# Ledger of designs, part 122: peptides against a protein of PDB entry 3QIS

Target 1, 334 residues: chain A of PDB entry 3QIS
Amino acid sequence: PSLELSRREFVFENVKFRQLQKEKFQISNNGQVPCHFSFIPKLNDSQYCKPWLRAEPFEGYLEPNETVDISLDVYVSKDSVTILNSGEDKIEDILVLHLDRGKDYFLTISGNYLPSCFGTSLEALCRMKRPIREVPVTKLIDLEEDSFLEKEKSLLQMVPLDEGASERPLQVPKEIWLLVDHLFKYACHQEDLFQTPGMQEELQQIIDCLDTSIPETIPGSNHSVAEALLIFLEALPEPVICYELYQRCLDSAYDPRICRQVISQLPRCHRNVFRYLMAFLRELLKFSEYNSVNANMIATLFTSLLLRPPPNLMARQTPSDRQRAIQFLLGFLL

## One batch from the design tools (peptide; made by RFdiffusion4, then SolubleMPNN)

Design b2_p15_8_s1 (from b2_p15_8, 5 letters changed)
Fold by OpenDDE base, seed 2:
Structure b2_p15_8_s1 (fold): chain B 334 residues (1-334), chain A 15 residues (1-15)
Amino acid sequence: as target 1 above (334 residues)
Amino acid sequence: MTSEELLEQAISEAE
């Protein structure tokens, strides 16, 4: 069996978080026998492609002289955004299109990724006084390394480095401030806030806006800005409540004094973001007659974002653990 | 109250 491929080199320019890109090519059975094709893993890989790439179809049969269109879909989710932001991974892959009883065909995937404030650590973002797209990639790497070291020092109660006044971290990421400031100004009276989904086009505009600028006003509806905040919190590599404190939050959930002590042990930026979000959400709850928002809804929604189980415990989360996590947040909303 | 005031309050209630 043999195939003809219309293209073997694919370039995905300006790949962005949550923005789907598609490249298509044709495969044709130029042989005289039916053939089965499949994308196969390379020798050291468990998957035929990186997590941000997909082929559709990834396998199939072709009769003699039959042609099929294959879509190569590039989509950076929350699961790939952090490693792409740091440059640990890149928009590069090699796909192996295997032909049963035939040869392998290699496809080269290349491109560039545009860093996002989504999927970047709170520590790094507190050091970024400019939009992430203005920060050199080399400096993003340094900021992530420095942020990791400062997180570890904070957890160890080590004296912070006396960074010069110009290098002093922000109290919270400017992106969180911009999202919350917008919602606080314009969304407190928004009916069904956090209950109505945003528009996908508006979400992309908000992400692009936060990645490229410091706007006076965030574009899109209040629903899209609210959902962008949820997406931001979900995409954090380390949740607002650090994984190290997860179990202690559950254990303290019915003791408001211990809950506050647990939060005080967060790294400074995480602690500030948590307190700022809780302050905002308490203000939002004052307008419940207008926005239909209640403490149980908010606690249920934000618990999964702010108080994520560590990856090793995700499969073991009980309904009791979820209820304790909700109760923990309720103690800051009431 | 501005969002800046809200942030300052949220941080100061902690110190």
Scores: peptide ipSAE 0.460, ipTM 0.928, DockQ to the pose 0.935
Fold by OpenDDE base, seed 1:
Structure b2_p15_8_s1 (fold): chain B 334 residues (1-334), chain A 15 residues (1-15)
Amino acid sequence: as target 1 above (334 residues)
Amino acid sequence: MTSEELLEQAISEAE
């Protein structure tokens, strides 16, 4: 059996968070026998491609002289954004198109990723006074390393931030400030805020805006800005409530005093973001007659974003744990 | 109240 491929090299330029790119190619059975094709894992890989790549179809049968279109879809989700922002992963892969009883056909995937403030740590963003697209990639790596070291230091020692010659970190990421400022200023009276979905095009514009600029006004509807805040919180490599405190939040869920003590143990950036978000959400709840927002809805929505189970516990979250997590957050909204 | 005032309040009330 044999295949003819219309193309074997694919370049995905300017790949961005949540922006789908597609490249298509044709495979043709130029043999005299039916062929089964499949994309197969490389040696030591569990998957035929990286998490941000998909082939459609990934397998199939071709009769003699039959042709099929294969789509190569590049999509950077929340699950891939962090490793691409850090440069740990890149828009590079090799696909192996296997032909049963035939040969392998190699496809080269290449391209460039454009970093996003989405999927970047709160610590790194607090050190990032300029839009992420203005920050050299080398400096992004340094900011992540420094952020990890400061997080570790902040967990181990209540060391006052040495007023040393390094530029003082922001109290919160400018991206969080911009999103919350917009919502606070324009969305408190928005009917069905956090209940109506945003527009996908507007979400992309908001992401691009935050990645490339410090706008005076965020583009798009209040619903799109609200959803962009949710996406931002969801894409954080570490949730606003650090994984280390997850169980303590659940254990304290019915003691408001202990809940506040747990939050005080967060790294400064995480603590400030948490307090700022809770203050914003309490203000939003004052306008419940206009925005149809209630504490139970907000607590349910934001709990999954702010208080995620650690990866090792994610598959084991009980309904009781979820209720405790909601109750923990309710103690800051009421 | 501005978002800046809201942020300052949120930081200051708990330190």
Scores: peptide ipSAE 0.470, ipTM 0.929, DockQ to the pose 0.966
Fold by OpenDDE base, seed 3:
Structure b2_p15_8_s1 (fold): chain B 334 residues (1-334), chain A 15 residues (1-15)
Amino acid sequence: as target 1 above (334 residues)
Amino acid sequence: MTSEELLEQAISEAE
């Protein structure tokens, strides 16, 4: 069997978080026998492609002189955004298109990623006084490394923040500030806030706006701004409540005094974001007659975002653990 | 209350 490929090199320029890009090519059976094609893993890879890439179809049959279109889809989800923001991974891959009893055909994937404040750590964002797209990529790596080290020092209660050399970090990320300030100003009376989904186009505009500017007003509906806050919290490489405190939150869930003590042990940026979000959500709950927001709904929604089980425990979360996590958050909303 | 006042309050209540 043999194939002819219309293209073997693909360039995905300006890849962004949650923005789907597609490149298409044709494969043609120029042989005289039916062939089965499939994308196969490279040696030592578990998957035929990186997590941000997909081929559709990834396998199929071609009769002699048959042609099929294959779509190469690039989509950066929450699962790939952090490693792309740091430059640990890149928009580069090699696909192996295999023919049964035939040859391998190599496809080269290349491109560039544009960093996002989504999927960036709270610690790094507190050090970013400018939009992330104004920050040199080389400096993003340094800011993430420095942020990791400062988080560890804060958790260990070891070294006072060396107030001397670096500009003081923001109390909260400007992106969280902008989202919450907008919702606080304009969405307190919004019916079905956090219950109605936003528009995908508006979400993309909000993300691009936060990545590239410090707007006076966030574009889009209150629902899209609310969903953008949820997406931001979901995309964090570490949840607002650090993984190290997860079990302590569950264990303290019915003791409000211990819950407050657990939160006080968070790194400064995480602690400030948590307290700010809780203060905002308590203000929204005062308008429940207008916005249909209640404490149980909010606690259920935000618990999955703010108090995530560590990756090693995700598959083992019991209904009791989930209820304790919700109860922990309820103690800050009531 | 502004969002600034809300942030300041949220930070100060725990120092």
Scores: peptide ipSAE 0.469, ipTM 0.930, DockQ to the pose 0.949
Fold by OpenDDE base, seed 5:
Structure b2_p15_8_s1 (fold): chain B 334 residues (1-334), chain A 15 residues (1-15)
Amino acid sequence: as target 1 above (334 residues)
Amino acid sequence: MTSEELLEQAISEAE
């Protein structure tokens, strides 16, 4: 069997978080026999492509002189955004198109990624006084390393941070402040807030706005700004309640005094973001007659974002663990 | 109350 490919080199320029890009090519059976094709893993890989790439179809059958279109889809989700922001991964891959009883065909994928404040740590964002697109990539790496070291020092209750010449970190990320300030000013009376989905075009505009500027006003509807806050919290590499405190939150869920003591042990930026979000959500609940928002709905929604199980326990979360996690958050909303 | 005042209160109530 043999194939002809219309293209073998693909370039994806200016790849962004949650922005789908598509490139298409054709494969044709120029042989005299039917052939089966499939994308296969390389010798050291478990998957035929990186998590941000997909081929559609990834397998199929071609009669002699038959042609099929294949789509190469590039999409950076919450699962790939952190690794691309740090530069640990890049928009580069090689696909292996295999023919049964035939030869391999290699496709080269290349491009560039544009960093996002979405999928960046709270610690790194507290050190960023400028939009992430204004920060040199080399300095982003240094800020992530410094953020890891400061988190570890904060957990160890060790030596007073020598208040040396490093600029004081922000109390909360400017991106969180901008989102919450907008919602607090304009959305407290918004009917069905956090229940009505935003518009995908407005969500992309909000993400691009936060990555590139410090706006006076966030663009889009209150629903799109509210969903952008949820997407931001979901995309965090470390949730607002750090994974190491997850079990202690569940164990304390029915004692409000122990719950407050567990939160006091969070790193400063995580603790400040948690308290600020709880203060905002308590203010939003005062307007429940206008916005149809209640404590059980908010606790159920935000628990999955703020109090995630560690990756090693994610597959083992019981309905009882989920109920304890919701009860933990309710103690800060009531 | 501004969002700045809300942030300042949320930080100060816990020190």
Scores: peptide ipSAE 0.474, ipTM 0.930, DockQ to the pose 0.968

Design b2_p15_8_s2 (from b2_p15_8, 5 letters changed)
Fold by OpenDDE base, seed 3:
Structure b2_p15_8_s2 (fold): chain B 334 residues (1-334), chain A 15 residues (1-15)
Amino acid sequence: as target 1 above (334 residues)
Amino acid sequence: MTAEELLEQAIAEAE
């Protein structure tokens, strides 16, 4: 069996968080026998492609002289955004198109990723006074490394922030401030806030706006701005309540005094973001007659975002653990 | 209260 491929090199320019890109090519059976094709893992890989890439179809049959279109889809989700923002991973891959009883055909995937404030750590964003797209990628790596070290020092209660050499960090990320400021100004009376989904086009505009500018006003509907806040919180590499405190939050869920003590042990940026969000959500709940928002809905929604189980515990989350997590957050909303 | 006042409160509770 043999295949002819219309293209073997694919370039995905300016890949962005949550922006789907597609490149298509054709494969043709130029042989005289039916053939089965599949994308196969390389040696030592578990998957035929990186998590941000997909082939559609990834397998199939071709009769003699049959042609099929294959789509290569690049989509950076929350699961790939952090490693792409840091430059740990890149828009580069090699696909192996295997032909049963035939040859392997190699496809080269290349491109560039444009960093996002989505999927960037709270610590790095507090050090980032300019839009992320204005920051050189090399400096983003340094900011993430420095932010990790400062998080560890803060958790260890060791060294005071060396006030001397680096510009004083922001109290909260400007992106969180902008999202919450907008929602506080314009969305407190918005019916079904956090219950109605945003528009995908508006979400992309909000993301691009926050990545490239410091706007006076966030574009889009209140629903899209609200969903953008949820997406931002979901995409954080470390949730607002650090994984290290997860179990302590569950254990303290019915003691409001201990809950506050647990929050006080968060890194400064995480603590400030948590308290700012709780203050905002408490204000939003005062308008429940207008926005249909209640404490149980908010606690249920935000608990999954703010108080995520550590990756090693994800598969073991019990209904009791989820209820404790919700109860923990309710103690800050009521 | 403004969003700035909310932030100031959130920070002041941290000190």
Scores: peptide ipSAE 0.236, ipTM 0.866, DockQ to the pose 0.846
Fold by OpenDDE base, seed 1:
Structure b2_p15_8_s2 (fold): chain B 334 residues (1-334), chain A 15 residues (1-15)
Amino acid sequence: as target 1 above (334 residues)
Amino acid sequence: MTAEELLEQAIAEAE
């Protein structure tokens, strides 16, 4: 069996978080026999492609002289954004199109990723006084390393923040400040806030705006700005409540005093973000007559974002654990 | 209250 491929090299320019890109090519059975094709893993890989890439179809049959279109879809989700922001991963892959009883055909995937404040750590963002697209990639790596070291120091309670370091970190990421400031100014009376979805085009504009600028006003509807905040919190490599404190939050869920003590042990940036969000959400709840927002809805929504189970426990979350997590957050909203 | 005041409050509750 043999195939003819219309293209073997694919370049995905300016790949962005949550922006789908598609490239298409044709495969044709130029042989005299039916053939089965499939994308197969490379020798050391479990998957035929990286998590941000997909082929559709990834397998199929071709009769003699039959042609099929294959779509290569590049989509950076929350699961890939962090490793692409750090430069740990890149928009590069090799696909192996296997032909049963035939040869392998190699496809080269390349491109460039544009970093996002979405999927960047709170610690790194607190050190970024400029939009992430203005930050050199080399400095992003350094900021992540420094963010890790500061998180460890903060957890160890060892070093007072040396007041003499020339560049004091922001108290919260400017991106969170901008999102919350907008919602606080314009969305407190918005009917069905956090219940009505945003528009995908507006979400992309908000992401691009936060990645490239410090806007005076965030573009889009209040619903899109609200959803952008949810997406931001969901995309964090570490949730606002650090994984190390997850179990302690559950254990303290019915003791408001212990809950506050657990939060006090968060790294400074995480603690500030948590308290800022809780203060915002408490203010939003005062307008429940206008925005239809209630504490149970907010607690249920934000618990999954702010208090995520550690990856090792994710598959084992019980309904009781979820209820405790909600109860923990309710103690800050009421 | 501004979002700035809200942030200041959230930080002041920390000290």
Scores: peptide ipSAE 0.232, ipTM 0.863, DockQ to the pose 0.889
Fold by OpenDDE base, seed 5:
Structure b2_p15_8_s2 (fold): chain B 334 residues (1-334), chain A 15 residues (1-15)
Amino acid sequence: as target 1 above (334 residues)
Amino acid sequence: MTAEELLEQAIAEAE
C-alpha cells in the first residue's frame, strides 16, 4: 500500500486558550490495493498526539484512487493551559500516520502559544500587577516557582516573609477583582445569572481583554462575564480551596465553626479570593426576587469549581462526598 | 456597597 499526502508541515500561529484552530490536508491512495490508515503513538507515547491536538478522522479505509480530507484541530482546554502558560509544553508535535502492511508517514506540527491569566495560579497572578501578555515568559517561570515556594512556606507556618525586597503581592488577582466588580455593579438584577450561557465570541473577547489589558469595563453581556468567572475558576491549576484541605472540608461540612477554621488555613491569596467570592455571592442572593438565583443553585454550581478532589483521587466524588461539599459551601452563603 | 468595600471586608475577616 502507498499514500500521497498534500501537506506534511503544519504551523499554528498565536494559539490561545479555548480558541479552536484547524488545518486540513488530503491523503490519496496512489496504489493498486485498498489500504487502512491510522494515527499511531510514537515508541514512548501512550497517545498518537498531545492533549491539545486531534486528527479527524484518526483512522479509515481507502480504495485505490480514493482521497480523504483529514482535519488537524488545535484546542487548548483547561487540561493543557497551565503547562503551556509555564512553557513546560509547547505547540510542537510529530504525528505518525501508519499504513497496515505499509510505511509510516511523519507530520510535523509547530507554532506558538500566547500565555493566559486563565490556567495561571492565584499566587502567580497576585504577583502580576500588569496583564500577563506584558510579562516576559522568563519572569512568568520565576513567578510560578516563587509562588510555589511562598505557598509551601505559608502552609508550614514558617518565618515571617522578610518584607524587604519583593514587591507586595495583590490581595486578590486583578482579573478576579475586575470580573466580580463588573458583576456586582451591573449583574445583581440580571435574570437567570449563572444559569444562562454566555456567547462564545464574547467569552473570547473577555479572555483576550483580561490577558492584554486592565479595562475600565469588561466587554460582553452579564451572562458572558458570569460564565468567564466560572471558566476562570475551573481553569485554575489549584482550586480556590487547596487540595490539601479537601478532605477536612468534607469532614467539617456540618460544623460551621470548623469550616471557618479550615478556610483560615488557606494560603493568603486563596483565602482572600474565597472570602471575596462568598461576600459577592451573599450580596447577589439579596436580589433573588430579580435574578432568580438561590443558595442551593449557587452552592451546587460553585462547589464543583472551588472544592475539587485531589488529582491522586482519580475516583469520581461519591454522592455523599458531593452532598458534604455542597453543605460546606452553603454554610458560607446562608 | 462597592466591590472594593466587599474586598476590604473579606480582608478584614482574615486578620
Scores: peptide ipSAE 0.248, ipTM 0.869, DockQ to the pose 0.871
Fold by OpenDDE base, seed 2:
Structure b2_p15_8_s2 (fold): chain B 334 residues (1-334), chain A 15 residues (1-15)
Amino acid sequence: as target 1 above (334 residues)
Amino acid sequence: MTAEELLEQAIAEAE
């Protein structure tokens, strides 16, 4: 069996969070026999490609002189965004197109990723005074490392670092401030807020806007801005309530005093973001007659975002744990 | 109330 490939080198320029890119190529059976093709894992890999890449179809049969189009789809989800932002991973891969009883054909995937404030830590974003796209990648790495060390120090010693006034972290990420400021100004009377989905094109514009600028106004509908806030919270590498406090939140869910004490133990930026979001959501609930938003809906929606189970417990989350998590959040909304 | 005032309040309730 033999294949002819129309292309073997693929370049994905300016890959962005949640923006699908596609490159296509053709494979043709130039042999005299039917053949089966498949993308196969390299040695020591579990998958034929990185999580942000997909081939469609990834396998198939070709009759003699048959041709099939294969799509290579690049999509950076919340599951890949953090490692791409840090430069731990890159838009580079090698695909092995295996021909049964034939040869292996290697495809080279390359490109560049454009960092996003989505999937970046709250600690790093509090240190970023400028849009993430203005931050050199080297400095982005340093900010993530420093942010990790400062989080650990803040958990161990409540000593305010005597950091010079120029290096003082923001109280909250500017991106969170901008999203909440917009929603607070324009969305409190929005019917079906957080119930109506945003537009995908508007979501991309909002993400690009926050990554590249400090806008006076966020583009898009209130629904798209609201969904962008949800996407931001979902994409955080560490949730607003840090994983180390998850169980304590569940255990305290019916004691409002203990709940507040648990929140006080969050790193400063996480604590500030949590309190700011709760203050905003309490204000939003005052307009329930206009926006159709209620405390149970908000608590249910935001609990999965703010109070995520740590990865080791995710598969074991009971309905009781979910109800406790919701009850924990309700104690800050009512 | 502005979002800035809301943030300041949310932080002041902390201290």
Scores: peptide ipSAE 0.218, ipTM 0.859, DockQ to the pose 0.877

